# Ledger of designs, part 91: peptides against a protein of PDB entry 7BDX

Target 1, 212 residues: chain A of PDB entry 7BDX
Amino acid sequence: EMGAAACTLLWGVSSSEEVVKAILGGDKALKFFSITGQTMESFVKSLDGDVQELDSDESQFVFALAGIVTNVAAIACGREFLVNSSRVLLDTILQLLGDLKPGQCTKLKVLMLMSLYNVSINLKGLKYISESPGFIPLLWWLLSDPDAEVCLHVLRLVQSVVLEPEVFSKSASEFRSSLPLQRILAMSKSRNPRLQTAAQELLEDLRTLEHN

## One batch from the design tools (peptide; aimed at target 1 I75 R79 S120 L126)

Design b2_p27_1_s4 (made by RFdiffusion4, then SolubleMPNN; from b2_p27_1, 17 letters changed)
Fold by OpenDDE base, seed 4:
Structure b2_p27_1_s4 (fold): chain B 212 residues (1-212), chain C 212 residues (1-212), chain A 27 residues (1-27)
Amino acid sequence: as target 1 above (212 residues)
Amino acid sequence: as target 1 above (212 residues)
Amino acid sequence: SGLTEALFEETKRRSEKVYEEERAKRR
């Protein structure tokens, strides 16, 4: 209980850039983010395949941890910190996104995906994420999610790769062959305007790269 | 482990006034401080009479909680919050200071005493603390501590009462009869300059009030 | 809990702003 309460407060205040800087300026940040990944992993591993996101102290705690990571990644120094000093956490987030089934822990997935997207704004972060083993299969897995917001953040992450020629050139053939283009096309016709726009823009970006 | 890490980060960032305002501006503050008192109480009750402060995750967590309370009480809005909305926490801190033996959990005592002192800057807080049952006996108990920093913060808390005529007048006779004046006089001769000064100032303030 | 949802929505809103800012730089 107390841990979840403390973590929730930390999540709330981490919406401030100055608070993120204060977190990162301390010697405790490394340990915190190291344990964060392990805690999130332990939670996801404790979920049986049919378990929905519970309103438990543990789920609340993990949710708050993912929120903190997202808020840290929302600013430049936070991204640089994660990429330089907490790569294991990024690996963990990628792994956990693969371990969760479609429709399982949707809100947690959204936070984790937002954190990865935020990291992807950093070129080193984008390189690290996109060069991760199984990254393209993971995108396929996540784009199979019925949740529009999961899919939205996946599309944005894909767009981050596509818009960076240095990164995209390394896996362009794999992206072209292994992106679920039909699914993305279906998303471009979504009634969800955010998903629709993200899918349309990604399709436009992909077309532009086919002609180059 | 993760709880202690989160709490430690929250403690660190709570040194900022803006962070304290952010903590208090949320609906979680009430719950957090409610659980804080209970957690601290549970820890102290788990200590056998001979147990020193352990370098455990639990002790670190409780230490961080006391640090957060201290940092919240360091600013005006935090003091007003504690006095208006978290009186049970103040009661708990007073009780725990009584439950701890001389030399036991010295660092925790220091943080708790700093929090009470910070609250005592608020007139309502000072009234609440000084009107607490057993307050004068508690001061006697705490002034018996061999630790100079414990004694320092006790003397400062006593000074806060003595310097407020509205508060001091209610218990002036009890203070004069029940303060360990010989112990305070001994502290005024301490080689610790902070303790020495605090004891001297308090003795001067007490003398000024005897002549009025 | 209601607050968890509020924090979630706030976090989403912040990440949306980050996205919009980055999108604006690329156009």
Scores: peptide ipSAE 0.457, ipTM 0.828, DockQ to the pose 0.237
OpenDDE base, seeds 1, 2, 3, 5: peptide ipSAE 0.454, 0.455, 0.454, 0.455; ipTM 0.828, 0.827, 0.827, 0.827; seed 3 fails the geometry check

Design b2_p27_2 (made by RFdiffusion4)
Pose (drawn by RFdiffusion4):
Structure b2_p27_2 (pose): chain A 212 residues (1-212), chain B 210 residues (1-210), chain P 27 residues (1-27)
Amino acid sequence: as target 1 above (212 residues)
Amino acid sequence: EMGAAACTLLWGVSSSEEVVKAILGGDKALKFFSITGQTMESFVKSLDGDVQELDSDESQFVFALAGIVTNVAAIACGREFLVNSSRVLLDTILQLLGDLKPGQCTKLKVLMLMSLYNVSINLKGLKYISESPGFIPLLWWLLSDPDAEVCLHVLRLVQSVVLEPEVFSKSASEFRSSLPLQRILAMSKSRNPRLQTAAQELLEDLRTLE
Amino acid sequence: TEELEEKQEEIIEENKERNEEIRTEVS
């Protein structure tokens, strides 16, 4: 209970750039981010499906961990530190997104997809994520999730890699062969404006790159 | 005059999340949200055989109080703090909405309905408001107000209550059937565009979950 | 380039807000 309370406080204060710089400056953050991925992996493996039932100081603990990773990656030196020091944590995040079934731990998936988008803002972070093993199959599969907030964060991550045609050129062929053009087109007609314009903007960029 | 000027200044700066977080600790030593409800209750009681005066130092004081409550509930930890610590203030807001006759204190009723909408964004806040005494009769009473802005914010609150699970096993199935669907339909053909669209949106949501 | 930077900043702000919302939901 005490461990989760401290992680929740750290999640709250990690929204500040001054606090994020202080976390990376203290010579204990490397250990913290290594054991963070182990705790997130342990939490996901412990779930035999079901849902989560807002596990008392268990789910709140991993949510605080993913929340901290997201708030750190939201700061320039934070996403820089993560791609240099905590590449194993990025591997764990990409692995746990594929390991989590659609509809299972939706809040954890959005926190994790938010952190991948933030790390992709760093040039090396974009290279590391896009060159990870089944990255393209993972994207199109996370789009098969019924939750609209998960679909929005997948489209935002796809738009981020698509916005760098150099990195996008390495993952060619499968971007044209396997992309769920029909699902993205359905998302461009959703009554939710943030999801609708995200899919509309991604469709504009996808059609423009195939011709230009 | 001095009290209202300081409250208006606080209403201006309360649009910042940093300021809202700083306000939530101050409620301990000086019971800011406890005495806010008393001041709002005292103001409405003082309008015995009369309606609003406006441009007054007393009118802008309570407007600033309701505006601050709204700006606090607009921040996630603010609406979280209110539903945990300031449940009496939420009772007072819900009570004063029913106590205020139609056409009386229109700007105060709109600000108060905005704060309830914001608190309803929090899961416990939604339960607390919807399970409050006389809540459905209050929605009907507020929709009988001639002012379009008040009707708009009632429909926005009703839409917030209609969305999300709320057990969904006839707990929310009866809430939808018990609403003034005729008045919502009349407001769907309204000449006020903002009101017409809110009633139209709410009607779509009522039909979607039927 | 400037428009992309602004879009990224906006998304970061939204992410912080949503993150905070999730924190309060679980609290």

Design b2_p27_2_s1 (made by RFdiffusion4, then SolubleMPNN; from b2_p27_2, 16 letters changed)
Fold by OpenDDE base, seed 4:
Structure b2_p27_2_s1 (fold): chain B 212 residues (1-212), chain C 212 residues (1-212), chain A 27 residues (1-27)
Amino acid sequence: as target 1 above (212 residues)
Amino acid sequence: as target 1 above (212 residues)
Amino acid sequence: SAEIERRNREEIEENRKLTQEIGEEVR
């Protein structure tokens, strides 16, 4: 209970850039983000055994942690910290996104995907996550999710890769060969306007790359 | 581990006025401070049974909680919140200061005393704590502590009472009859300059009140 | 490009809002 409450407050205040700078300016940031990854991993590993109520203190704790990571990654110095000093956390987020089944922990997936998207704004971060083993298959696994919000954030992450020529060139062959084009086309016709827009933009970006 | 780390970060960032405002501006502040009191109480109650290592995660958690309360009380809106909406927490802090033996959990006592001192800057807060049952005996119990830092913060809290005529007049008889004057005089000769100064100032304040 | 930077800033801000919304939905 108390831990979840503290993390929830920390999540709320971490929406401020100055708070993120204060978190990262301390000597405890490294330990915190190390334990964050472990805690998130432990939670996801526990899901296959017991139907953990999504409303549990542990669930709230993990949501808050994912929210904090997202807020940290929203800031330039936060992105730099994650890509330089918390790569294990990035590895954990990628792993957890793979370990979760379609429709499982949708809100957590959304938070984790937002964190990865924010990290992807840093070229070094984008390189790191895109060069992670199984990254391309992971994107397609996540796009198979029935949740429109999960799919939206996957499309945005895909777009971050596609829009960076230095990164895209390294994976272009695998990307083109495995691209779930029909799924993305279906999303471009979604009734969800946010998903529709993201899918349309990605399709436009892909068309532009095929002509170059 | 993770809860203690989160609380520690929250403690660090709560040194900012804007962070305290953000904490209190949320709907979760009431729950957080309610659980804070309960957590601190549970910790202190556990000390008489098992030699809890002062370096435990639980100890660090309670320190961080006490630090957060102190930082909240350092701000006008934080003091107002505590005295209006978290009186149970103030009652808990007073109780815990009484339950701890001389020399026991010195750093926690210091943080709790600092929080009460900060609350005492609000006249409503000072009234509330000074009108609490056993407050005067509690001050003298705390002044019996062998730790100079505990004694320093007790003297400051005593000074807050003495310097407020409306509050002091209500307890003046009990205060004068039970005042450990010899102990305060000994502190005014302390080798600790901070304790020495606080004791001297209090003795001056008391002399001024005897002439009025 | 300036357009990519604009999109990134907009998406960060959208993510910030959504992160807050999710936080409000979580008890």
Scores: peptide ipSAE 0.228, ipTM 0.848, DockQ to the pose 0.247
OpenDDE base, seeds 1, 2, 3, 5: peptide ipSAE 0.217, 0.217, 0.218, 0.224; ipTM 0.846, 0.846, 0.847, 0.847; seed 1 fails the geometry check

Design b2_p27_2_s2 (made by RFdiffusion4, then SolubleMPNN; from b2_p27_2, 11 letters changed)
Fold by OpenDDE base, seed 5:
Structure b2_p27_2_s2 (fold): chain B 212 residues (1-212), chain C 212 residues (1-212), chain A 27 residues (1-27)
Amino acid sequence: as target 1 above (212 residues)
Amino acid sequence: as target 1 above (212 residues)
Amino acid sequence: MEELLKKQEEEIEENRKLTEEIGEEVR
């Protein structure tokens, strides 16, 4: 209980860039983010057995952790830190996103996807994530989620790849061969305007790339 | 482990006034500080049995909690919060300081004493603490500690009482009758310059009060 | 590049807002 409460407070204050800088300026950041990955992994692994109530201290803790990672990744020095010193955490997030079933832990998925997107603003981060084994299949797996918000953030991450020629060129063959075009087309007709727009923009970006 | 790490980070960033304001501006502050008191109490009660290694996660957690309380009490709005909404925590700190033996958990004592001192800057806080049952005996109990740093912070808290006539007048009789004068005199001869100075200043303050 | 950067910054800010919204729901 106390740990969850403390972590929740830390999440709240980490919305500030100055707080993120303070977190990263300390000697405890590495250990914190190392343990973060382990904690998140442990939580997700525990879900296969008991329907952990979303309101549990454990759930609260993991949400806060994911929120902190997202807030850290929102700023340049935070992205550099994660990419340079906490790659295992990024690997863990990618793994967990793959392990979760469609419709499972939607809010956690959204937070983790936002963190990856934020990291993807860093070219080195984007390269690292996109070169991770199973990255392309993971994107499509996540796009199979029935939740519009999950899909939205997946599309944004895909767009980050597509908009970076240096990264896209490396995965272009696999990307084109496995692209769930029909799914993306369906999303472009979604009643959710954010999802609709994101899907439409991605389709336009892809068309532009085919003509070049 | 993760809880301790998170709490340690929160402690670090709480050194900022803006972070303290952010913590207190949220709806979770009351719960956090309520649980804080319980956690600290549980820890201290556990010490009577097993020599908990000072480097345990539990110890680290409680240190961080005490540090957070200290940092919160360092600013005006934090003091107001503690005095108005977390009096139970203050009561707990006073209790724990009484339960710990001389030489036991010195660093924790120092943090807790610093928090009380910081609270004492608020007149309402000083009134509350000084009117707590057993406050005067507690001060003398704590002055019996062999650690100079503990004694230093006790002397500072005593000074806060002595320098506030409205508060001192209420306790003056008990204070004068139980004052460990010989102990304070001995401290004024300490090789620790901080302790020496604090003891000397207190003796001067007391002499001034006797002449008025 | 400037347009892309601006879009990315806007999306980061949207993520920040959503992160806080999720926080309000689960905290």
Scores: peptide ipSAE 0.289, ipTM 0.849, DockQ to the pose 0.261; fails the geometry check
OpenDDE base, seeds 1, 2, 3, 4: peptide ipSAE 0.287, 0.286, 0.285, 0.289; ipTM 0.848, 0.848, 0.848, 0.848; seeds 1, 2, 3, 4 fail the geometry check

Design b2_p27_2_s3 (made by RFdiffusion4, then SolubleMPNN; from b2_p27_2, 16 letters changed)
Fold by OpenDDE base, seed 4:
Structure b2_p27_2_s3 (fold): chain B 212 residues (1-212), chain C 212 residues (1-212), chain A 27 residues (1-27)
Amino acid sequence: as target 1 above (212 residues)
Amino acid sequence: as target 1 above (212 residues)
Amino acid sequence: SSSIEEKNKELIEENRKKTQEIGAELK
């Protein structure tokens, strides 16, 4: 209980850039983000066995942790910190996104995907994420999610890769072959306008890059 | 581990007034401070049995909680919140200061005393604390502490009472009879200059008020 | 580049809002 409450407050205040700078300016940031990854991993590993109620203190804790990571990644120095000093956490997030089944822990997946997107604004972060083993299969897995918000945030992450020629040129052949283009096309017809727009833009970007 | 780490970061960032405002502006503040008191109480109750290592995650957690309360009380809206909405936490802190033996959990006592001192800047807070049952016996108990920092912060709290005529006039007879004046006089001869000064000032204030 | 940077800023801000919304929905 108390840990989840404290972490939830820390999440709330981490929406401020100055708070993120204060977190990162402390000597405890490295340890915190190391334990963050381990805690998130332990939580996801526990889900395969028992029906953890989504409203549990543990769930709240992990949501708050993912929210903190997202808020840290929302600012330049936070992205730089994550990419330079907390790569294991990024690897953990990528792994957990693979370990979670479609429709499982949707809100957590959204938070984790938002964190990855925010990290992807850093070219080093984008390279690190996109060059991660199994990244493209992971995108395929995540795009199979029944949740429109999950799919939206995956599409945004894919778009970050596509819009960066230095990254996309290396993976272009694999992206063209391994992305579920028919699924993305189906998303471009979604009644969800955010998902529809994101899918349309990505398809346009992919087509433009196919003709070059 | 993770809870203590999160709480410790929250403590660190709570040194900012804007962060305290953000904590208090949220709907989760009441619950957080309620659980804070309970957590601190549970910790102190656990000390009578087992040698809890001071460096335990639980100890770190409780220290961070006490630090957060102190930082909240350091600003006007935080004092107002504690005095109006979290009186049970103040009662808990007073109780825990009574339950802890001299020389036991010195750093925690210092943090708790600092929080009470900060609350005492609010006249309503000072009244609430000083009118608490057993407050003067508690001051006597705490002034028996072998630790100079504990004694220093107790003296500051006593000084806050003495410097407020509306509070002191009601308790002046009891303060004169129940304060360990000889102990305070001994502290005025301390080699610790901070303790020495605080004891001297308090003795001067008490003497000035005796002649009026 | 400027258009991409602007889009990135917009999406970060949208993510910030969504992060807050998720936080508000979690009891």
Scores: peptide ipSAE 0.310, ipTM 0.868, DockQ to the pose 0.262
OpenDDE base, seeds 1, 2, 3, 5: peptide ipSAE 0.306, 0.308, 0.304, 0.304; ipTM 0.866, 0.867, 0.867, 0.867

Design b2_p27_2_s4 (made by RFdiffusion4, then SolubleMPNN; from b2_p27_2, 15 letters changed)
Fold by OpenDDE base, seed 5:
Structure b2_p27_2_s4 (fold): chain B 212 residues (1-212), chain C 212 residues (1-212), chain A 27 residues (1-27)
Amino acid sequence: as target 1 above (212 residues)
Amino acid sequence: as target 1 above (212 residues)
Amino acid sequence: SKAIEEKNKKLIEENRKKTEEIGAEVR
């Protein structure tokens, strides 16, 4: 309980860039993010056994951790920190996104995907994430999620890859051969305006790359 | 472990007034400070049985909690919050300061005393603390501590009472009858410059009140 | 490109708002 309460407050204040800089300027950031990955992993591994009530202290704690990572990744020095000093955490987030079933822990998936998107704004971060083993299959696995918000954030991450020629060129063959085009086309007709727009923009970006 | 790491980061960033305002502006502050008191109490009660290593995660966690309380009490709105909405926490801190033996948990005592001193800057806070049952005996109990930093912060809290006529007048008889004058005189000759100065200033303040 | 930077800045801000929204829902 107390840990979750403290972490929730830390999440709330981490919306400020100055607070993120203060978090990262201390000697405790490395340890914190190291344990963060382990804590998130332990939580996700526990879900198959005990149907943890979504409103448990543990759930709140992990949501706060994922929220903190997202807020840290929202600024340049935070992205640099994660890519340089917390690669294990990025690997853990990618792993957990793969370990979760479609429709499972959608809010946590959204937070993790937002964190990865924010990291992807850094070219070094995008390279690191996109060069991770099974990254392209993972994107398509995540696009199978019935949750529109999960799919939205996956499409945004896909777009980050597509819009970066240096990254896209390395995986273009695998990307084109495995692209769930029918699924993306279905999303472009979604009643969710945000999902519809993201799918349309990605389809336009893909068409532009086919003509070049 | 993770809770202690999160709480330690929260402590570090709570040195900023804007962060304290952000902590208190949310709906989570009440719950956080309620659990804080319980957590600190549980920790102190555990010390008589298990010699918790001073460097344990639990110790670090409780230090961070006490540090957060101190930083919150350092600003006007934080003092107002503690005095209006977290009186149980103040009562708990006073209780724990009484439950600890001389020389036991000196760093925690210092943090708790600093928090009470910061609260004492608010006249409403000083009134609340000084009107607590056994407050004057507690001050003298704490002045028996062999730790110079504990004694320093006790003397500062005593000075807060002495310098506030409205508060001092209510307890002047008990204060004068129980004052460990010989102990304060001994501290005025301390090799610790900060303790020496605080004891000298308090003796001067007391002499001024005897002549008025 | 400036357009990509502006898009990224916008999407970061949208993510911030969504993070706050999720935070309000899981409380």
Scores: peptide ipSAE 0.313, ipTM 0.850, DockQ to the pose 0.276
OpenDDE base, seeds 1, 2, 3, 4: peptide ipSAE 0.313, 0.314, 0.311, 0.315; ipTM 0.849, 0.850, 0.849, 0.850; seeds 2, 4 fail the geometry check

Design b2_p27_3 (made by RFdiffusion4)
Pose (drawn by RFdiffusion4):
Structure b2_p27_3 (pose): chain A 212 residues (1-212), chain B 210 residues (1-210), chain P 27 residues (1-27)
Amino acid sequence: as target 1 above (212 residues)
Amino acid sequence: EMGAAACTLLWGVSSSEEVVKAILGGDKALKFFSITGQTMESFVKSLDGDVQELDSDESQFVFALAGIVTNVAAIACGREFLVNSSRVLLDTILQLLGDLKPGQCTKLKVLMLMSLYNVSINLKGLKYISESPGFIPLLWWLLSDPDAEVCLHVLRLVQSVVLEPEVFSKSASEFRSSLPLQRILAMSKSRNPRLQTAAQELLEDLRTLE
Amino acid sequence: AEEREALLEARAAAEAEALTRAPAQAL
């Protein structure tokens, strides 16, 4: 209970750039981010499906962990630190997104997809994520999630890699062969404006790159 | 005059999340949200055989109080703090909406309805408002108001209550059937565009979940 | 590159704000 309360407080204060700089400056953050991935992996493996039932100081603990990772990656030196020091944590995030079934732990997936988008803002972070093993199959599969907030953060991440045609050029062929053009087109007609324009903007960029 | 000027200044700065977080600790020593409800209750009681005066120092004081409550509830930890600590203030807001006759204190009713919408974004806040005494009769009473802005913010709150699970096993199935569907339909053909669109959106949501 | 980073930072900030703030309503 005490461990989760401290992680929740750290999640609250980690929204500040001044606090994020202080976390990376203290010589204990490396251990914190290594054991964070182990705790997130342990939490996901412990779930035999079901749902989560807002596990008392268990789910709130991992949510605080993913929330901190997201708030750290939201700061320039935070996403820089993560791609240099905590590349194993990025591997764990990408692995846990594929390991989590559609509809299972939706809040955890959005926090994790938000952190991957933030890390992709860093040039090396974009290279590391896009060059990870089944990255493209993972993207199109996360789009098969019924939750609209998960689909929105997958489209935002796809738009981020698509916005760097140099990195996008390495992962060619499968971007044309396997992309769920029909699902992205359905998302360009959603009554939710943020999801609708995200898919509309991604479609504009996808059609423009195939011709230009 | 001085009290209202300081409250208006606080309403201006309360649009910041940093300021809202700073306000939530101050409620301990000076019961800011406890005495806010008393001041709002005292103001409406003082309008015995009369309606609003406006441009007054007392009118802008309560407007600033309701505006601050709204700007606090607009921040996630603000609406979380209100439903945990300031449930009495939420009771006062819901009570004063029913106590105010139609056409009386229109601006105050709109600001109060905006704060209830914001608190309803919090899961416990939604339960607390929808499970409050006389809540459905209050929605009907507020929709009988001639002012379009008040009707719009009632429909926005009703839309917030209609969306999301609320157990869904006839707990929310009866809430939808008990609404003034005729008045919502009349407002769907309204000459006020903002009101017409809110009633149209709500009607789509009522039909979607039927 | 700078433009890309700035664009994505702005969008990320807007996403973060949407989580912490309620949708604004007009008077």

Design b2_p27_3_s1 (made by RFdiffusion4, then SolubleMPNN; from b2_p27_3, 19 letters changed)
Fold by OpenDDE base, seed 4:
Structure b2_p27_3_s1 (fold): chain B 212 residues (1-212), chain C 212 residues (1-212), chain A 27 residues (1-27)
Amino acid sequence: as target 1 above (212 residues)
Amino acid sequence: as target 1 above (212 residues)
Amino acid sequence: SKSREEKLQKESRELLDSLRRAPKLSL
């Protein structure tokens, strides 16, 4: 209970840039983000047996942690910190996104995908996550999710890769060979307007890259 | 571990007024401060048997909670919130200060005394804590502590009462009859300059009140 | 490029603001 409440408050206040700077300016930031990764990993590993209630204190705690990472990554200095000093946390987020089954922990997936998107704003962050082993297969695994919000955040992350020619060119062959084009086309016809827009924009970006 | 790390970060960032406003502007503030009191109480009640190591995750967690309360009480809106909406937490802090033996949990006592001092900046807060049953005996119990930092923060809290004539006049008879004058005089000769100054100032304030 | 970072940063902020407006996950 109390830990989840404290993390939830920390998540809420981490929406300020000044709070992110204060978190990172502390000598405890490295330890905090290290333990964050371990805690998220332990939580996801515990899901393989017992139906952890989505509303459990543990779930709320992990959601708050993923929210903190997302808010930190939303700020330039936070992205720099994560990409320079918390790579293990990024590796953990990538791994956990792979470990979670379609429809499993949807809210956590969304928060983790948002954190990766925010990290991808930094070219060094984009390079780091996109060069991670199995990154492209992971995107397609995640895009297979029945949840429209998960799929939206996957498409946003894909778009972040596509918008960087230097990064996209390195993976372009694998990307073109494995692209779930029919899935993205189906999403461009979604009744969810956010998913529809994201899929349509990505299809336009991809067409532009085929003509160059 | 993770809960203590999150609380410690929340404590650190709560030194900002904007963060205190963000904490209090959340719908979760009431629940957080309610659970804070319960958590602190549970911790102190657990001390009667096992030597809880001062460096335990639980101790760090409770220190961070007491630090958050202190930082919230340092801000005008935080004092108003505590005195209006979290009186049970103030009652808990007063109770826990009484339950702790001399030399027991010195750092926690200091943080709790700092929080009460910060609350006492608000006249409504000062009235609330000073009208609490056994408040004057509690001050003398705490002033019996061998720790100079505990004694310093007790003297500061006593000074906060003495500096408010409306509040002091209500308790003046009990205060004069129970005042550990020899103890305060001994503290005015302390080798600790902060304790020495606080004891000297309080003795001057008390002399001024005897002549009026 | 700067234009990419600016676009993505804008979209990130809009999304963070949308999350702030999203019904707070009930504790």
Scores: peptide ipSAE 0.122, ipTM 0.793, DockQ to the pose 0.126
OpenDDE base, seeds 1, 2, 3, 5: peptide ipSAE 0.098, 0.099, 0.095, 0.074; ipTM 0.792, 0.789, 0.794, 0.796

